# Designs tried in a protein design run: peptides against a protein of PDB entry 7BDX. Part 74

Target 1, 212 residues: chain A of PDB entry 7BDX
Amino acid sequence: EMGAAACTLLWGVSSSEEVVKAILGGDKALKFFSITGQTMESFVKSLDGDVQELDSDESQFVFALAGIVTNVAAIACGREFLVNSSRVLLDTILQLLGDLKPGQCTKLKVLMLMSLYNVSINLKGLKYISESPGFIPLLWWLLSDPDAEVCLHVLRLVQSVVLEPEVFSKSASEFRSSLPLQRILAMSKSRNPRLQTAAQELLEDLRTLEHN

## One batch from the design tools (peptide; made by RFdiffusion4, then SolubleMPNN)

Design b1_p12_7_s4 (from b1_p12_7, 8 letters changed)
Fold by OpenDDE base, seed 3:
Structure b1_p12_7_s4 (fold): chain B 212 residues (1-212), chain C 212 residues (1-212), chain A 12 residues (1-12)
Amino acid sequence: as target 1 above (212 residues)
Amino acid sequence: as target 1 above (212 residues)
Amino acid sequence: FVDEIGAEIAAA
């Protein structure tokens, strides 16, 4: 309980760039983000057996951790830190996104996807995550989720790949051969306006790439 | 472990006034400080049996909690919050300071005393803690500690009482009858320059009060 | 919230 409360406060204040700089400027950041990955992994592994109540202290704790990672990744120096010094955490997030079933841990998936999207703003971050083994299959696995927010953040991450020619060129063959086009087209008709817009923009970007 | 790491980061960033305002401006602060008191109490109660390693995750977690309370109390709005909305936490700190033996949990004692001193900067805070049952005996109990830093922070808290006539007048009879004058005189000869200075200043203030 | 460069802040 106390850990969840402390992490929740830390998450709240991590919305500030100055707080992110203060977190990262200390000698404690490396250890914190190392243990963060392990804690998130332990939580996801525990879901195979126990109906962990979504409102549990453990769940709230992991949500706060994922929120902190997201907010760190929202800042330039935070992205640099994650990509240079906390790659294991990024690897863990990618793994956990693959381990979670469609409709499972929706809130955690959203936060993890937001963190990866924020990392993808930096070319080095985008290169790192997109070159991860199974990244393209992972995107399509995640896009099968029934939740509109999960799908939205997957589409945003896909767009980051598509808009970067250097990255997209490496994945283009696999991407084109496995693209769930009918699923994306269905999303372009979604009642969720953010999902609808993201799907439409991605479809336009994909059409532009076919003409080049 | 993860909780200790998160609390340690939160402690670090709580040195900023803006972070303290952000912590307190949220709807989560009350719950956090309520659980903080319970957690500190649970830790101190556990010391009667197990040689808890001072470097344990639990110890570090409690140190960080006490540090956060201290840093919140260092800010005007933080003092106001503690005195108005977290009195149970202040009561718990006073209780725990009494439960700890001389030389026991020195670092935690220092942090708790620092928090009480910071609270004492506000007249309302000073009134609240000084009117606590057994406050004067508690000060003398704490002043029997062999640690110079513990004694220093006790002397600073005693000085806050002595320098406020409205508060001191209520305690003056009990204070004068129980004052460990020889102990304070011994501290005025300490090799610790901060302790020496604090003891000398307090002795001067006490002499001034005898002439009035 | 989205920052000036399109990064999202996760609200606590």
Scores: peptide ipSAE 0.216, ipTM 0.853, DockQ to the pose 0.074
Fold by OpenDDE base, seed 2:
Structure b1_p12_7_s4 (fold): chain B 212 residues (1-212), chain C 212 residues (1-212), chain A 12 residues (1-12)
Amino acid sequence: as target 1 above (212 residues)
Amino acid sequence: as target 1 above (212 residues)
Amino acid sequence: FVDEIGAEIAAA
């Protein structure tokens, strides 16, 4: 209970840029983010057996950790820190997104995807995550999720790759050969307006790239 | 490890007034401070058996909690919140200070005494803690501690009572009858300059009150 | 919340 409460408060205040700077300006940041990755990995590995109730203190703790990572990645200096000094955490997030089944830990998936999207705002971050082994297959795996929020954040991350020529050119062949076009087209007809809009925008961006 | 790390980061950022306001502006503050008191009490009750290494994750967690309370109490709205909405936490801090032996958990004692001193800056807070049963005996018990930092913060709290006529008048008889004058005089000769100064100031304040 | 550069804040 207390650990989750403290971590949740830290998550709440991490919405401030000044708080993110304060966290990163201390000598504890490196250790904190290293342990964060290990803690999230341990949690996901534990899910195969016990239906850990989403409302458990452990779940709340892991959600708060993922929320903190997301909010750190929302700030320029936070992205720089993560990409330069906490790459293992990024690797862990990518791994965990691959290990989780469709419909499993939806809230955690959303937070992790949000963190990767925020990291992708930094070109160095985008290069790092897109050059990770299995990145393109991972995106398509995640896009098979029945949850509209998961799919939305996957589409946003796909869009970040597509809109950056320096990154897209490196993966263009694999991307074109494996693109789940029918799935994205189906999302463009979603009743969820955010998902619908994101899918439509991505389809427009892809059409523009085929003509260039 | 992770709980202590998160709580320690929250402690660090709680040095900011804006962070304290953010913590108190949320709907989670009441629950957090309630659990904080319970957690600290559970920790202190556990000390009778296992030499909990001061470097344990649990110790670090409790230190961070006490540090957060201190930093909240350093802010006017934080003092008001604690005195109006978290009196049970103040009662718990007073209890724990009484339960700890001389030389036991020095760092925690210092943090708890600092929190009470900060609360005493609010006249309502000073009234509340000074009217708590056994408050004067508790101060003298704490002043028997061999640690100079503990004694320093006790003397500062005694001074807060002495300097407030509306509070001191209510306890003046008990205070005068039980005052460990020889102990305070010994502290005024301490090699620790902060302790020496605090003891000298208090002795001067007491002399002024005897002549009025 | 999405900032001016498209970064999203995760609300607690």
Scores: peptide ipSAE 0.215, ipTM 0.852, DockQ to the pose 0.075
Fold by OpenDDE base, seed 1:
Structure b1_p12_7_s4 (fold): chain B 212 residues (1-212), chain C 212 residues (1-212), chain A 12 residues (1-12)
Amino acid sequence: as target 1 above (212 residues)
Amino acid sequence: as target 1 above (212 residues)
Amino acid sequence: FVDEIGAEIAAA
């Protein structure tokens, strides 16, 4: 209980850039983010056996951790830190996104995807994530999720790849050959306006790249 | 481990007034400080049985909690919050200071005493603490500690009482009758310059009150 | 919410 409460407060205050700088300026940041990855991994592994209620203290604790990572990644110095000093955490997030089934742990997936998206704002971060083994298959696996918020954040991450020519060119063949075009087209007709817009914009960006 | 790491980061960032305001501005502050008191109490109660190594994750976690309370109390809005909305936590801190033996949990005592001192800057807080049952005996119990830092922070809290006529007048008879004058005089000759100064200043303030 | 560079803050 107390751990979840403390992490939730830390998550809440991490919305401030100055707090992110303070977190990273301490001599404890490396250890914290290392243990964060391990804790998130342990939680996801525990889901196969115990029906963890999404409203449990443990779930709230892990959501807070994922929220902290997201908010750290929202700040330029936080992205720099994650990409340089916490690559194992990024690897863990990618792995966990792959380990979860469609419809499983939707809230956690959204937070993890937001963190990856925020990291992808930095070209170095985008390169690192996009060069991770199985990244393209992972994107399509995640787009098979029935949840509109998961799909939205996957499309945003896909768009980050597409909008960076240096990154997109490295995987363009695999990307074009495996693109779930019919699924993205279906999303462009979604009743969810955010998902609809994200899918439409991505389709426009992809069309532009086919003509260039 | 993760809880202690998160609490330690929260403690570190709580040195900022804006972070304290953010902690208190959330809808979770009341619950957090309630659980904080319970956690600190549970830790102190556990010391009678298990030789908890002072360097344990549990100890670090509780130190971080006490540090957060101290830093919240350092800010005007934090004092107002603690005195109005978390009186049980203040009661718990007073109780735990009484439950610990001389020389036991020195670091925790220092943090708890610092939190009480910070609360005592607010007249409402000083009134609340000083009117707590057994407060004067508690001060003298704590002054029996062999640790100079504990004694220093006790003397500072004693001085906060002495410097407020409205508070001091309510307990002046008990205070004068039970004052460990020889002990305070010995502290005024300490080789620790901070303890020496604090004891000298308190003795001067007490002399001034005897002549008025 | 989204910052000036498109980064999203996850509200607690």
Scores: peptide ipSAE 0.217, ipTM 0.853, DockQ to the pose 0.074
Fold by OpenDDE base, seed 4:
Structure b1_p12_7_s4 (fold): chain B 212 residues (1-212), chain C 212 residues (1-212), chain A 12 residues (1-12)
Amino acid sequence: as target 1 above (212 residues)
Amino acid sequence: as target 1 above (212 residues)
Amino acid sequence: FVDEIGAEIAAA
């Protein structure tokens, strides 16, 4: 309980840029993010057996960790730190997203996807993530999720790739050959306005690339 | 490990007034400080048996909690919150300080004493603490500690009482009858400059009160 | 919350 409470408070205050800078300014940041990855991995591995109550202290703790990573990645210096000094954490997040089944641990998926999206704002971060083995198949795996928020954040991450020519050119062939176009088209008709808009924008971006 | 790391980061960033305000602005603050007291109490109760390694994760976690309380109490709104909404935590800190032996858990004692001193900056906080049962005997118990930092923070807390006539007048008789004058005089000759100064100042304040 | 560059803050 106490660990989850402390971590949740840290998550809440990490919405501030100054707090992110303070977190990163100490020598403890590296260790913290290293253990973060390990903790998240241990949690996800524990899910295969018991339907863990989504409201467990353990779940809340891991959600808070993912939230902290997301909020750190929302700031320029935080993105730089993650890409330079915490690559293993990014690898872990990608792996965990692949390990989770559609509809499984939705809240954690959203937070992890948000963190990756935020990292992708930096070209260096986007390159690192997109060059990870199995990245494109992972996107489509995640896009099969029944949850609209998961799909929304996947589409946003896909858009980050598509909008960066230097990154997209490297994966363009694989991307085009595997694109779940019918799924994205279905999302463009979603009742969720955010999902609908994101899908429509991505389809427009893709059409623009076909004409260039 | 992870809990201690998260709590330690929260402690570090809590040195900021804005972070303290953010911690207190949520509905989670009450629960956090409630559990904080319970966690600290559980830790101190565990010390009676095993010489816990001072560097254990559990120790570091509790030190961070005490540090957070201290830093919250360093800010006006934080002091007000503690005195109005977390009195049980203050009671717990006083109790734990009484339960610990001289030379035992020095770092935690210092942090707890710092928190009480910070609370005592507010007249309402000073009144609350000083009116706690056994407060004066507790001060002298703590002043018997061989550690100079413990003694320093005790002397600072004693000074807070002595310098406030409205508070001191209520306890003046008990205070005068039990004052460990020889111990304070010995501290005024300490090789530790901070301890020496604090003891000298307190002796001067006491002399001023004898002449008035 | 989205910043000027599109970064999103996760609310606790």
Scores: peptide ipSAE 0.216, ipTM 0.853, DockQ to the pose 0.073

Design b1_p12_8_s1 (from b1_p12_8, 8 letters changed)
Fold by OpenDDE base, seed 5:
Structure b1_p12_8_s1 (fold): chain B 212 residues (1-212), chain C 212 residues (1-212), chain A 12 residues (1-12)
Amino acid sequence: as target 1 above (212 residues)
Amino acid sequence: as target 1 above (212 residues)
Amino acid sequence: MEFLKKLLEEMK
């Protein structure tokens, strides 16, 4: 319980760039993010496939960790750190997103996706995650989630790939051959306005790419 | 291990006034400091009397918690918060300082004493801790510690009491009747220059009070 | 859940 409370406070204060810089400026940052990945992995592995997210201290602890990563990735120096010095954490996040079933650990998925999106703002980060083995299948796997928020953040990440020619060109063939167009079209007609907008924008971007 | 790492980072960033304000500005501060006291108490109670401080994750975790309290107390709004809203934590620190034996958990004692000293900068805080049952005997108990750093911080706290007429006058009789003068005199001749200076200054302050 | 708690505590 104390650990969860401490991590929650750290999550809250990490919304500041100065705090992120302070976290990274210390010699304990590497160890912290290493253990973060291990902790998240252990948590996910301990989950039975059918176990719904209970509002527990364990969940809160892991949510806070994911939130910290998200806030770190929101800052330029944080992205640089994650991409250069914490690749194992990025690999872990990608792996965990693949390990979780649709509808499982929704809030955690959202936070992890947000962190990856923030990393994708960095071209090097985008290249790294997009070149990860199974990245494209992972996108489609995650897009099958019934949760609108998960799908929204997947679409945002997909859009990041599509909008970067250097990144998209490397995977264009695989991307197009596996694109769940019907799913994206369905999302463009969603009652969720944010999801609707994201899907529509992505479809427009894809149309533009087909004409070029 | 993750909890210790997170708390350590929170400790580090809490050196900033802005971070302290951010910690206190949230609705989770009260719960955090409540659990902090409980955690510290549980740790001390779990220690066997002869168990030396091992450099363990448990110790690191509790050190970080004590460090956070110290940094919070170093800030004006932090002192106000502790004195007004976290008196149980202050009571716990006083109790734990009394429960620990000379030479036991030296680093923790130092951090707790530093926190109390920081609280003593606030007149209300000084009044509160000095009026605590057994406070004067506690000072002398702690002053018997073989560790120079513990003794230094005890002397600093004693000096805070002596330098505040309103506080000292209430306890002057008890203070004088129980004063370990020989111990303080011995410290004034210590090879530790910081301890020597602190003891000498306190003795000078006490001499001044006897002539007034 | 107890197992998870224990695991997470061990990871602290």
Scores: peptide ipSAE 0.000, ipTM 0.718, DockQ to the pose 0.029; fails the geometry check
Fold by OpenDDE base, seed 4:
Structure b1_p12_8_s1 (fold): chain B 212 residues (1-212), chain C 212 residues (1-212), chain A 12 residues (1-12)
Amino acid sequence: as target 1 above (212 residues)
Amino acid sequence: as target 1 above (212 residues)
Amino acid sequence: MEFLKKLLEEMK
């Protein structure tokens, strides 16, 4: 209980750039994020077969951890740190996203996707995650989720790839061949305005790429 | 392990006023500090008979918690919060200080004493803690500790009482009758310069009060 | 939209 509370507070305050800098400026950051990945992985592995109690202390703890990562990645120095010093964490997040079934741990998925998106704001980060093994299939796996918020953040990440020519070129063939176009088109008709907009924008971006 | 790491980071960043404000500005502060007290108490109770492994995760966790309280109390709004909304925590700290034997959990004692001292910076805080049951005997109990750092912080707290006429007057008779003068005199001859100075200053303050 | 669909399909 206390751990969850402490971590939740840390999550909350990490929304500040200064706090992120403070976190990373100390000598504890590396260890913290290392254990973070391990903890998240352990949690996800424990879910195999058990009903996820969304409101458990453990769940809250993991959500907070994921939130911290997201907030760290929102800051330039945080992105640099993650990409340079905590690649294992990024790998873990990617792995976990692949391990989770559609509809499973939606909140966690969203947070993890947000973290990846934030990392992708930097070219180096985008390159790293997009070059991860199975990244393209992972995107489509995630896009099959029934949760609109999950799909939204997948689309955002996909858009980051599409909008970066250097990155997109490396995966263009695989991307085109496996693109779940019908799914994206369906999302463009979603009642969720954020999802709808994201899908529409992505389709437009794809169209532009086809003409260039 | 993760809890300790998270809490340690929270401790570190809580040295900033802005972070303290952020902690207290959320809706989680009350719960956090409530659980903090409970956790610290549980830890101390668990020490009965077991060799305190200073470097255990649990110990580190509790140290971090105590550190957070100290840092919160260092800020005006934090003191106000503690005195107004987390009196139970203050009571717990006082209790724990009384429960611990001389030489036991010195680091924790120091942190707890620092927190109390910080609270005492405000008159309201000083009044509250000094009016706690057994406060005067507690001070002397703590002053018997062989650890110079513990004694130092006790002396600081005693000085806060002595320097506040409104507070001191309420306990003056008990204070004078039970004052471990010989102990304080001995401390004034300590090789530890901080302890030496603190003891000397206190003796001077006491002398001044006798003449007024 | 139909045109886009066809175009994207042709890219497969």
Scores: peptide ipSAE 0.000, ipTM 0.735, DockQ to the pose 0.020
Fold by OpenDDE base, seed 1:
Structure b1_p12_8_s1 (fold): chain B 212 residues (1-212), chain C 212 residues (1-212), chain A 12 residues (1-12)
Amino acid sequence: as target 1 above (212 residues)
Amino acid sequence: as target 1 above (212 residues)
Amino acid sequence: MEFLKKLLEEMK
């Protein structure tokens, strides 16, 4: 219980750029983020058996960890750190997103997707995650989720890829051949305004790319 | 392991006043500090059996917790919070300091004493801790520690009491009757310059009070 | 090309 409480507080204060810088400036950052990945992975692996209550201390702990990663990735130096020094963590996040079934652990998925999106703000980060094996299929897998928030953040990540020619060109063929267009179109008509907007913007971006 | 790592990072960033304010401004602070006391107590109780290695994850976790409390108490709003909202934690710290034997868990003792000293900067805090049952005997018990750093922080706490007439007057009789003067005099001749200075200053303060 | 055509058609 104490671990979860402490981690939750750390998550809360990590919303500050100065706090993120302080975390990363210490000699414990590497170890922390290494263990973070392991902990998140262990949690997800434990789900295959017991219906873990979403409100368990363990769940809250993992949510806080994912939140910390998200906040770190939200700033330039944090992105640089993750991409240069914590690639294993990024790989783990990608792996976990693939291991989870549609509708499973929605909150965690959202947090992890937010972290990946933040990483994608950096060209180096975007290159790294987009070149991960099975990245494009993973996007579509995630887009099949019944949760609108998951889908929203997937669309945002897709948009990051589409808007960067250097990255998009490498996967353009696979992307075009597998794009779930009907699903994205359906999302553009969603009652959820955020999801609707994200889908519409993506479609507009794709249209622009077609004319260039 | 992850809990210890997260808590250690939280401790590190809590050295900032802004971070302390952020921690206390949230709705999770009360719960956190409540559990903190329980966790520290459980740790100390567990020591009676197994020689716990000082470098264990558990030890590091508790050290980090004590460090967080110290950092919180180092600022005005933190002291106010502790004295007004976390008295149980203060009571726990006083209890644990009494439960530990001389030479036992020195690092933890130092951290806890630092927290109490910081609390004592606030008159309300000083009043509260000094009015705790057995406070004066506790000071002398702690002053019997073989560790110079423990003794140093005890002397600093004693000085806080001596320098505040409103507090000192209440315990002056007990204080005078039990003061380990020979021990303090010995400390004033210590090779440790910090300990030496603290003892000398205390003796000077006591001399001044005698003439008033 | 087929994808782009489909996209354009669906966006009409």
Scores: peptide ipSAE 0.000, ipTM 0.736, DockQ to the pose 0.021
Fold by OpenDDE base, seed 2:
Structure b1_p12_8_s1 (fold): chain B 212 residues (1-212), chain C 212 residues (1-212), chain A 12 residues (1-12)
Amino acid sequence: as target 1 above (212 residues)
Amino acid sequence: as target 1 above (212 residues)
Amino acid sequence: MEFLKKLLEEMK
């Protein structure tokens, strides 16, 4: 309980750029984010057997951790840190996104996707995650999630790839060959306005790429 | 391990006034400090049996918690919060200082004493802790600690009482009747310069009070 | 590319 509370507080204050800088300026940052990945991994592994109640201290703790990563990734120095010094964590997040079943731990997925999206704001980060083995299949796997919020953030991440020619060119063939266009089109008709907009924008981006 | 790491990070960033304000501005602050007290209490209770290694995750966690309290108490709004909304935590700290044996958990004692001293910067805080049952005996109990740093912070707290006439007047009779003057005099001859200075200053303050 | 264009046009 105390751990969850502490992490929740840290999550809350990490919304500040100055706090992120303070966290990263310390000598404990590397260890913290290493253990963060391990903890998240352990949590996801624990889900295979016992339906962990979403309201457990463990869940709250992991959500807070994911939130911290997201907040760190929202800041330029945080992105640089994650891409340069915490690649294992990013690998873990990618792995966990693949390990979770559709509809499983939606909140965690959203936070992890948000973190990856934030990382993708950095070209180096985008390159790194997009070059991860199975990245494109992972995106489509995640896009199969029934949750609109998960799909929204997947689309945002896909858009980040599409909008970066240097990155997209490397994945273009695989991307085009495996693109679940029907699924994206269906999302463009979603009642969720954010999802609808994201899907429409992505479709527009894809159209533009075909004309070039 | 993760909890300790998170708390350590929170401790580090809580050195900032803005972070303290952010912590207190959240809806989780009350619960956090409540559980903090409980956690510290549980830790101290656990010490009676197994010599907990000072380097345990549990110890680090509790030290970080105490550090957070200290940092919160270092700020005016933090003092106000602790005195107005977290009196149970202050009571717990006072209790734990009494529960620990001389030389036991010196680092924790120092942090707790620092927190109480910081609270005592606020007149309301000083009034509250000085009016706690057994406060004066507790000070003398703590002054029996073989650790110079513990004694230093006790002397600082005693000085805070002595320097506040409104508070001191209420305790003056008990204070004078129980004052371990010989111990304080011995400290004024300490090789520890900070302890020496604190003891000398307190003795000067005491002399001034006798002439008024 | 023509296929994708055609698909996008048909899906309007």
Scores: peptide ipSAE 0.000, ipTM 0.735, DockQ to the pose 0.020; fails the geometry check

